# Peptides against a protein of PDB entry 3J47: the designs that were tried, part 80

Target 1, 121 residues: chain A of PDB entry 3J47
Amino acid sequence: IRLTNQLKSLKGLQSKLKDVVEYLDKVINKELPINHTILGKLQDVFNLLPNLGTPDDDEIDVENHDRINISNNLQKALTVKTNDELMVIYISNLVRSIIAFDDLIENKIQNKKIQEQRVKD

## One batch from the design tools (peptide; made by RFdiffusion4, then SolubleMPNN)

Design b2_p23_5_s3 (from b2_p23_5, 10 letters changed)
Fold by OpenDDE base, seed 5:
Order: sequence, then structure tokens, then C-alpha cells
Structure b2_p23_5_s3 (fold): chain B 121 residues (1-121), chain A 23 residues (1-23)
Amino acid sequence: as target 1 above (121 residues)
Amino acid sequence: DELKKLLEELKKAVEEALKVLES
């Protein structure tokens, strides 16, 4: 019973990972639009993966080296993407602040014109 | 290009995980 349930769970995970690969392929090939919510969640999942690159296992088996390289490359790619996302957020906030400031200037100009007109009447 | 790189690396990581599960 326990073994069967574990196997079923593992097969379920395998199926989900295959779906993720297929999704990523479609996005890479521009067959599907980028869904930032999905990508963000995937990034979160992989950021929680243990850094397989901790050299504490002195057995540099070729398989471990490849896994370490993949993990490091992914982490690097995630870091770059995170920086870009933060930059976009920063720029967006800056633009909003500029627009708000422009609106304030325009409002002040209009109010001043209204006051000057009232003094002339 | 950086987004594509991220997607490719993510794909590789998932494929590696699949390989482990299939072994």
C-alpha cells in the first residue's frame, strides 16, 4: 500500500514535470504567450531546490558535475531575471511618480490662472 | 534574450529532474 502510493505520487510528479517541459518549449518557441505568473511560481520552486553545487561531497562524479553546472546556471539565470523584474518595477514606479508630479504642476498652473482671473474681475 | 536564457535553463533543470525520476 505505501509503496504503491509512493509510486503513484512519483508518477504524478513525473507527469507534471513533463507538462512543465512542454509548456516551456511552447513559450520558448513563441507558440504560447509568456505567463509571468506561471514563470514566477516556477522560479520560486527552483529557488527552493537545494543548491546541488555545495562541494561537500568530495565525489566529483561526472553526473554531479553536470547537476552542479545546471543548478548554478539556473541560479544565475534566475538572478538576472530577478534583477530585470526589479528594474521594471522601479521604472514603473518612477514613471508613475513623474506622471503624478506633472498632474500636480498642471493643477497648480490652472488654479493660479483661475485666481488671477478672479482678481481681474 | 535573457528571458530566453532563463527559460532554457529552467527547461534543462526540469529535464534533469525528469531524468532522475525515470532512472
Scores: peptide ipSAE 0.031, ipTM 0.567, DockQ to the pose 0.110
Fold by OpenDDE base, seed 1:
Structure b2_p23_5_s3 (fold): chain B 121 residues (1-121), chain A 23 residues (1-23)
Amino acid sequence: as target 1 above (121 residues)
Amino acid sequence: DELKKLLEELKKAVEEALKVLES
């Protein structure tokens, strides 16, 4: 019973991972639009994966070397993406602040002109 | 280009996970 449930869960996971590969291929080929919610969830899953490169002691199997390289490349790609997103947020806030400042200057100039006209009347 | 790179690396990571589960 326990082993059968584990096998069923594993098969379910395999099916879901195949669906993810198909989705990513469609997005890469521009057949589907980028969904940031889906990509964000995928990033969260991979960030929760233990570093596939913690060598437990003895057998550095050739398979572990490929996993370490893929993990490092993925982490680098995730870091770049995160930095770009933070930069976009920063620039957007800066632009909003500049616009608000310009509006404030214009309002002050108009108010000063109105006061000068009232003093001349 | 960086987004494409991210997508390709995600794809590789998922494909590697599949290989592990199939072994």
Scores: peptide ipSAE 0.037, ipTM 0.575, DockQ to the pose 0.111
Fold by OpenDDE base, seed 3:
Structure b2_p23_5_s3 (fold): chain B 121 residues (1-121), chain A 23 residues (1-23)
Amino acid sequence: as target 1 above (121 residues)
Amino acid sequence: DELKKLLEELKKAVEEALKVLES
């Protein structure tokens, strides 16, 4: 029972991964629009599984070199995207701060004009 | 260009994961 459930789960995972490959191909080929929610979830999965490209320490096979390169390239690509996302957040906060500062300056100028008029009266 | 690179690397990683599971 447990082994059968594990095999069923593995087959399910294989099917889902095939669906993901097909989805990514369609997005790469511009047949489907980019869905940032899906891409974000995929990135989360790969961030949680950094070892998908790391050999278990025991077998020095040629397949390990390709896996290591893929893992490193993916990690680099994920890092670049994360940095870009953080930059967008930073710029958005900066713009909000500048707008708020401009509003404060305008309010201060208005208050000063009102006070100067009251002293002349 | 960076997004395309990310998508290609994700695809390669998923394909590699599939290869591991088929093995």
Scores: peptide ipSAE 0.031, ipTM 0.566, DockQ to the pose 0.110
Fold by OpenDDE base, seed 4:
Structure b2_p23_5_s3 (fold): chain B 121 residues (1-121), chain A 23 residues (1-23)
Amino acid sequence: as target 1 above (121 residues)
Amino acid sequence: DELKKLLEELKKAVEEALKVLES
């Protein structure tokens, strides 16, 4: 029972993350207006990460290299520093934010889809 | 341009998180 519920929750989380990606794509493509409330709270997650100095040139496991690069690029955009351990904390906090805004994001996506369909008809 | 960069990097981070959960 507990494991089944955990798997169900994980599947739900996957769906929510996909919705966030779709939302971000729509905002990047200027198909939806920027929601500063959503973006501001997502940015707060990154700002809460401790600024650990330059990541030690320790043997970056090849599998983690891409993750580190993504994190570093994101942090450069936010002027925040993190390492692999902080990425886990970041992801966890990001997930919490995504869950909190999921309904708002979904409503905006749906409204846009309805408008696009009406223009095609 | 800075905002666009931020959004792109945020998207990549979310996609990476999704990949981890799907593995």
Scores: peptide ipSAE 0.021, ipTM 0.568, DockQ to the pose 0.031

Design b2_p23_5_s4 (from b2_p23_5, 10 letters changed)
Fold by OpenDDE base, seed 1:
Structure b2_p23_5_s4 (fold): chain B 121 residues (1-121), chain A 23 residues (1-23)
Amino acid sequence: as target 1 above (121 residues)
Amino acid sequence: SELEKLLQELKKTVEETLKVLEE
């Protein structure tokens, strides 16, 4: 029961993230106007995410340097541009899901890095 | 161009997050 509920919640998060990608594509393609409120709240959401591509402090992985730089640059940009505005309903649901799965996401990122390192050795 | 760059980075980050969750 508990595991099933966690898996269901994770699938819900995946669906919501896909919706965010579709929204961003429409904005990039100028099909939708830029909504600064939505973008500001997306920034808040991503500030809660673990650093994607940051090496574990103990391993200088040279090959992941570009991803690390992109992630760090994004986080820095998000921190600087984050606005205190009201949360949109769908973003609020996304935030709740991200908080609930934060530890799981971090563990998966770490495991992936470990596996990538093992394949290179 | 700077805003477009930010949007592309956001998109990339979300896609990478999705990929990690699906693996």
Scores: peptide ipSAE 0.018, ipTM 0.504, DockQ to the pose 0.049
Fold by OpenDDE base, seed 5:
Structure b2_p23_5_s4 (fold): chain B 121 residues (1-121), chain A 23 residues (1-23)
Amino acid sequence: as target 1 above (121 residues)
Amino acid sequence: SELEKLLQELKKTVEETLKVLEE
C-alpha cells in the first residue's frame, strides 16, 4: 500500500515534469510567451540544486595524519549529509512550484492548440 | 541569446531530474 502510493506519486511527478519540458520547448521555439512567474520559481530551485552530474569532488586532500583523516572524514560525512538534506528541500520546492503552475502550463498549451486549429479551419 | 541559454539549461536540468527519478 505505502509503496503503491509512492509509485503513484512518482508517476504523477514524472507527468508534470514532462509538461514542464513541453512548456520549455514551446517557449524556446517562441510558440508561447515567457511566463516570468514559472521561470523565476524554476530558476530559483535549480540554482539551489547541487550539480547532479558533478562527481562528488571526493578530492578532500587527505593529508596522511590519522587525526586529520578522521576529522576530514567526519567533515566530509557532515557535508554530504547536509548536501543531501538541502537537495531534498530544493526538490520539494521544485515539486511545489510545478504543482502550483501545472494547470497554468496545461491551459496555455491547450489554448495554443485551439488557436492553431482555428487557423486551419 | 542569454535568455535562450537559460531556457536550454532549465530544460536540461528538468530532463536530468526525470532521468534520475526513472532509474
Scores: peptide ipSAE 0.019, ipTM 0.534, DockQ to the pose 0.054
Fold by OpenDDE base, seed 3:
Structure b2_p23_5_s4 (fold): chain B 121 residues (1-121), chain A 23 residues (1-23)
Amino acid sequence: as target 1 above (121 residues)
Amino acid sequence: SELEKLLQELKKTVEETLKVLEE
């Protein structure tokens, strides 16, 4: 029972992350305008995410040496799939941030689809 | 733009996180 509930919760998180990716694609492709409320929440997510980019990616000058160390430790924990306290904290905060803007993302995507359908009719 | 670069990087990181969770 507990394992099944954990798997269900993980699947829910995966679905929400896919919605985030879809939204970001639409904004990057200029299919949707940048929304300030969503952007603010995405910035919160970004600040929590480890730098998983390639070494050629312009390292965002994170002024705080402590944040860099935390990010590196978190990245290592994610890649190795170790039970790490930093990973737990990260995932918890990430989930909270994603839930906070999920409804906004879905509403914007749906509104765009409705508008596109009206133009085809 | 710089904002577009940040959005692209965020997308990449989210996708990588998703991949790790799916493995």
Scores: peptide ipSAE 0.021, ipTM 0.534, DockQ to the pose 0.058
Fold by OpenDDE base, seed 2:
Structure b2_p23_5_s4 (fold): chain B 121 residues (1-121), chain A 23 residues (1-23)
Amino acid sequence: as target 1 above (121 residues)
Amino acid sequence: SELEKLLQELKKTVEETLKVLEE
C-alpha cells in the first residue's frame, strides 16, 4: 500500500512536471504571455527542485544556505534513491507545490491549443 | 532577456529532475 501510493505520487509528479516544461516552452517561444502568478509559483517550485550539479548552476544565490542544504538533500534523495524517507518527504512537498498551480498551467496550454485549432479551421 | 534566461534555467532544472525520476 505505501509503496503503491509512493509510485502513484511519483507518476503524478512526473506528469505535472511535463506540463510545466510544456508551459515554459510556450512562454519562451512567445506563444503564451508571461503570467506572473504562475511564474511566482514556479519560482517556489524551483526552490524545492534539486540543483543536479550542472556547472552552470553555480550561481546559486549564496544567501539562502538553508535552501542549498534542502536542495542538496533532495538531489541526494532523488539521484541516489537510497534514502526513501527523505525522498518521500521532498517529493511530497514538491507535489503539493506543483498541484497548487497545475490546473492553471493546464488551462492556459489547452486554451492556446483550442485557439490555434480555430485559426486553422 | 534576463527573464528568458531564468525561464530556460528553470526548464532545464525541471527536465533534469524528470530524467532522474525516470531512471
Scores: peptide ipSAE 0.028, ipTM 0.553, DockQ to the pose 0.058

Design b2_p23_6_s1 (from b2_p23_6, 12 letters changed)
Fold by OpenDDE base, seed 3:
Structure b2_p23_6_s1 (fold): chain B 121 residues (1-121), chain A 23 residues (1-23)
Amino acid sequence: as target 1 above (121 residues)
Amino acid sequence: LEKLLKELEETVKKTNEVLEKLK
């Protein structure tokens, strides 16, 4: 049950992140005006991302080969688990921010269409 | 703007990699 709900939330996040990419492409192409409130919220989102630095920095010093292996494996497993839990909380806040953003984009697009109709009448 | 788009594309890619590990 919990895993299925997390998977459903992650699929929802993936769809909404795609919608945000498409919006940013439209803003870059000058099809939509720059919204600073939108960009500020997107920056806050990236600042709350745990730096998903690739696990490809091979430099945890190989110096102390015989008393630390059990403590380091437990600490690494706890750090990975804590990072996964923080990532789920982050994803949940990101989804809420992106939903509120999507509603704001849709309202802006609708208001622009209404103004373009009023200029054609 | 372009930097934020690149960071977003990277986030989408990583989200997809996590999703594939959960299948």
Scores: peptide ipSAE 0.019, ipTM 0.471, DockQ to the pose 0.060
Fold by OpenDDE base, seed 2:
Structure b2_p23_6_s1 (fold): chain B 121 residues (1-121), chain A 23 residues (1-23)
Amino acid sequence: as target 1 above (121 residues)
Amino acid sequence: LEKLLKELEETVKKTNEVLEKLK
């Protein structure tokens, strides 16, 4: 149940991130005017992203083989769990921010299509 | 704009990788 709800929320986030990509492509192609409020909110979203850097498995010195591994595995497990919990809290806040923002993007895309149709009639 | 697009594409990719690890 909890994992299924997290997976559903993550699929929702993926869909909304795709809508934001499509919006940015339309802005790059000059199909939509640059909205600085939209870009500012998108930057705020990226600044709130937990650093999804894989902890490079390459900076834990391979040289202390039996008692440090349990403490480092517990610290890695706590860091991964804390990063996953922070990621879930972050994704939840991000999803809320992106939903409110996607509604603004979609409304602008729709309003443009309506204006283009009115110029052809 | 292009920098924000690249950062977003990377975020989508990472989100997909996490989604596949949860399956």
Scores: peptide ipSAE 0.020, ipTM 0.465, DockQ to the pose 0.057
Fold by OpenDDE base, seed 4:
Structure b2_p23_6_s1 (fold): chain B 121 residues (1-121), chain A 23 residues (1-23)
Amino acid sequence: as target 1 above (121 residues)
Amino acid sequence: LEKLLKELEETVKKTNEVLEKLK
């Protein structure tokens, strides 16, 4: 149940991130005006991203001794587990921020469609 | 704007990589 809900939330997040990409492409193409409130919320989303260190941060520990390896493997396993747990909490907060953001985008797209319809009538 | 798009594209990529690891 919990894992299925996390996978469903992650799939929902992926769909909403695609909608945000499409919105930003429309802003770059000058099809939509720059909204500073939208950009501020997007910056808040990136500031909530845990630094998912590139998998290449495993290269910093090639120099020191087999007894530090048990404490560092436990600390790496705790850091990976904490990064996975923080990633789940982050995805949950990101999904909440993106739902609130999607409502803002949808309200703006609807307002633009209503304005374009009122200019054609 | 371009920096925010690059950061978003990287976030989408990382999200997809995690989604594939969970399958």
Scores: peptide ipSAE 0.020, ipTM 0.473, DockQ to the pose 0.058
Fold by OpenDDE base, seed 5:
Structure b2_p23_6_s1 (fold): chain B 121 residues (1-121), chain A 23 residues (1-23)
Amino acid sequence: as target 1 above (121 residues)
Amino acid sequence: LEKLLKELEETVKKTNEVLEKLK
């Protein structure tokens, strides 16, 4: 049940990300006007995504030696747990922003179609 | 714009790879 709901939510996110790609292609091709509010929200999305693309920053600082291992394990466990909780809150806010953005794209595409129909009548 | 498109295409690709591993 929980896994099926997560998979359904991830499929929904995938569909919305495709709609955003199609929107960006239409903007690049000058088929739609540039919306700076849309682009700003999309930039905020990418800046907040942890780098899902570098398994290759080897900088776990291997600096220093034998005497703080109990405080660092609790702080690392609290930092990992807090990071996971912050990532869940972040992903939730991201998904809300993508939903509101998708609704705005759809409304703009519909308004453009209505305006193109009114110019043909 | 083109950089944002490329980053988005990569994100869609990674999301698809995760979805295929969950099937």
Scores: peptide ipSAE 0.020, ipTM 0.441, DockQ to the pose 0.057

Design b2_p23_6_s2 (from b2_p23_6, 11 letters changed)
Fold by OpenDDE base, seed 3:
Structure b2_p23_6_s2 (fold): chain B 121 residues (1-121), chain A 23 residues (1-23)
Amino acid sequence: as target 1 above (121 residues)
Amino acid sequence: LKELLDKLKKTVEETQKVLEKLS
């Protein structure tokens, strides 16, 4: 029961992250206008996560060596299920930011669809 | 701006892959 609820919550979070990726693709493709409120909340999400940088970004400025170590420690901590209390706080804040962000994404997608319908009529 | 959005997308996708491995 408790594990099933945790898996359901994790699947819910995964769905919300997919909606975020879809939104970012629409903004990159210029299908949606840039929303500064949405981008600000995304920046807040990233300020709460230590850089999840992949080691394959050859463009990591030499000044961020400490941030790379924190990133690798975070990925290791996530992968090895190390009970990092900081990780739980970061994930909790991330989840709150993503939920509050999803409502804005959906509202903006709906408003865009309504405008496109009004231009076809 | 585009580079920031691409970095943002990449990090969200990485977070998703980590969550998939934990599930």
Scores: peptide ipSAE 0.021, ipTM 0.537, DockQ to the pose 0.056
Fold by OpenDDE base, seed 4:
Structure b2_p23_6_s2 (fold): chain B 121 residues (1-121), chain A 23 residues (1-23)
Amino acid sequence: as target 1 above (121 residues)
Amino acid sequence: LKELLDKLKKTVEETQKVLEKLS
């Protein structure tokens, strides 16, 4: 029961992240205007994530590692920072912020579609 | 601006991949 609810919440979060990616693609492709409120909320989501990129101070080396380090440090921070309680708090805040952001994206996409229909009519 | 959007997109995609691995 608890695990099933966590998996359901995780699937919900994955769907919301997909909507965020789709929104960002539409903004990059100039299909949607840049909304600073949406981007600000997305930045707030990531600022609420603990810096998963604080290396423990023991591997200084060189300019090409930032991309591999973010994925590995995110995975390592999710696996090594076994403070399950802090992780749940961060995930819960992330989820809340992503839900609020997704609702904003959906509202903006729908409002644009409604406005484009009203101009055709 | 475009660079910030590209960085933001990558961070979302990476977060999604981590979430997929946890599922």
Scores: peptide ipSAE 0.022, ipTM 0.548, DockQ to the pose 0.056
Fold by OpenDDE base, seed 2:
Structure b2_p23_6_s2 (fold): chain B 121 residues (1-121), chain A 23 residues (1-23)
Amino acid sequence: as target 1 above (121 residues)
Amino acid sequence: LKELLDKLKKTVEETQKVLEKLS
């Protein structure tokens, strides 16, 4: 009974992972628009995977190598995301700084025109 | 972006293989 429920849960997880692969393929093939919220949630799920196995010290060689590879690929995916997010933050701050600079120039031009008008009256 | 999707896909596929080995 417990083993059959675990096997059913495992098969259910395998089916969901297949659906995720099919979703990612459709996004890669441009059949679906990129949804950053879905991608973020997938990354959050994968951030929990390294924690789902404290190595119980007794089956160390094959499962640990596959888990280390998963962790390394996840870390590389997270690094790419972090770089893309930092780039968006950088561009957004640059654009805000340019707008603030333009507003400062416009305000100086307007103030100069007001002063020139006050000298003519 | 594309590199993130490819790495994410690879991580899912590797996770699926580990899950298949545990089953």
Scores: peptide ipSAE 0.022, ipTM 0.522, DockQ to the pose 0.113
Fold by OpenDDE base, seed 1:
Structure b2_p23_6_s2 (fold): chain B 121 residues (1-121), chain A 23 residues (1-23)
Amino acid sequence: as target 1 above (121 residues)
Amino acid sequence: LKELLDKLKKTVEETQKVLEKLS
């Protein structure tokens, strides 16, 4: 029961990740217009993730209100891009860890079968 | 971005193969 529910949740997550990948591919290929509502929902998911932003932008410059808006839009775009890249890396590593865990389970099942055969001989 | 998307696509495909073996 618990394992079956985890597998169902993983299947559901994988389906959603596939849909996001397919959507992003269509947006990159200019087949779909950038849906700001989907980007906004992705941003909301990103805002719910713990800020793995290292606080390394506490240095300097109180001068230029007009460069601050372009720099803040570029820095926000770079921070959003960096957060998106970190999330893609994190999800990829999580999925790799799940695959490695599955391989470990299969190896344990095989080793148990080999031990049970050796006890019967 | 494109390289990360390709890595994510590959990871989704690998996950699909694992799920097919578990079903």
Scores: peptide ipSAE 0.029, ipTM 0.587, DockQ to the pose 0.021

Design b2_p23_6_s3 (from b2_p23_6, 12 letters changed)
Fold by OpenDDE base, seed 2:
Structure b2_p23_6_s3 (fold): chain B 121 residues (1-121), chain A 23 residues (1-23)
Amino acid sequence: as target 1 above (121 residues)
Amino acid sequence: LKELLEKLKKAVEETLKVLKKLE
């Protein structure tokens, strides 16, 4: 049941990414007008992909190479934007890194308080 | 612009290949 639901969710994501490729082809072929809001949201989704790698356990070489290639292709896509749009993306990634760092600090402080309480009991 | 769209398309296609390897 749980594995079947994960596979169904993965197939759903695969279908949506296929719909995105078909949309991009229609925009490239000038069959659809360029929607900068859709393109911006797609770039925001791809900027989250580097963060989906907590390095937990043992398939490190193939997934990292494909993820590095995706990140490099995204960076190369982003470099076609204006310097101001690159700055907004950089700031957005920096803010995400700061939030993740703050959450890590808070978790470390909470864990330290739990350890100090266990030593007092 | 066209080059951005092609690079974005390539990034989606590579993401699809990764997801197919996980299936």
Scores: peptide ipSAE 0.044, ipTM 0.594, DockQ to the pose 0.061
Fold by OpenDDE base, seed 5:
Structure b2_p23_6_s3 (fold): chain B 121 residues (1-121), chain A 23 residues (1-23)
Amino acid sequence: as target 1 above (121 residues)
Amino acid sequence: LKELLEKLKKAVEETLKVLKKLE
């Protein structure tokens, strides 16, 4: 049950991020007008992303041998737990921002289609 | 402007690629 709900939420997030890519392509191709409010919110979303690029660059400080091993296991467990908790809070805020952004994209695409129809009638 | 949009697009595509590896 918990895993299935996480997978469903992840698939929903993936679909919405795909809609964001499609929107950006339409703006790059001049098919949609540039909306600075939309672009600013996307930039804010990506600036809040902790570097998704290095699960492996924080492993280069295993050079000091032999005297802190009992405090380090609790601190490493607390740091991992705190990182996982912060990541869940971050992903939750990211998902809320992406949902609100998707609704803005859809509304802008629909409003453009309605205006293009009214100019052809 | 175009370069900023391409950088933003690339960051979204990279995020999508990471999410797809977690499936």
Scores: peptide ipSAE 0.039, ipTM 0.603, DockQ to the pose 0.054
Fold by OpenDDE base, seed 1:
Structure b2_p23_6_s3 (fold): chain B 121 residues (1-121), chain A 23 residues (1-23)
Amino acid sequence: as target 1 above (121 residues)
Amino acid sequence: LKELLEKLKKAVEETLKVLKKLE
């Protein structure tokens, strides 16, 4: 019973992540407008993944180490259902990273609009 | 923006692969 409910919850999460990938593909292909609220909530899910490695570590060690770290940290986040304090700290760092990223997106959109105006003059 | 969406997509896909290995 407990294991079956965990597997059902995991399958439900996989379906939701697939729907997210499909949404991101539609946004990348310009089939859907960029929704900052959805991107924010996706970042909410991904700042729950420690170590997307910096793009400057050699491509050969990063794929195995990142998969092990993502697996261990998802497994740790799924096992850390028992430490409410770590979850609150994690959600707090999450929210901060989202705010900082929303500010970076808005600044980049504004800078792009300014450059597009300067190229038209 | 496009590069960021691709990085985010890659992260979702890796998470999905990890979850599939746990099944």
Scores: peptide ipSAE 0.038, ipTM 0.592, DockQ to the pose 0.053
Fold by OpenDDE base, seed 4:
Structure b2_p23_6_s3 (fold): chain B 121 residues (1-121), chain A 23 residues (1-23)
Amino acid sequence: as target 1 above (121 residues)
Amino acid sequence: LKELLEKLKKAVEETLKVLKKLE
């Protein structure tokens, strides 16, 4: 039950991030006006992004270091634990920011549709 | 402005790619 709810929440987050990409594409293409409140909230989301070292950067450092195995295991365990704790805090803040952002996008899309209908009548 | 929007788009796409690797 708890793991299934986490996977469902992650899939929901993935869908909302796709909607954010589609919104950014519409703004880049000048199909939507720039909303500074939305842009500011996206910047706050990215400033909270832990440097998710690509898993590939952690593999490149593992092949070259057969000789620093006790201080680096604690620092790596602290860095992995800190990255995991920061990732959980980040995902939690990201989810809150994206929910509040999705509500703003939906409200702006609805307001634009209403304005486009009023220009066609 | 356009460059900032492209950087934001790229960072969202990278985040989405990481979330897909966790699924």
Scores: peptide ipSAE 0.046, ipTM 0.608, DockQ to the pose 0.055

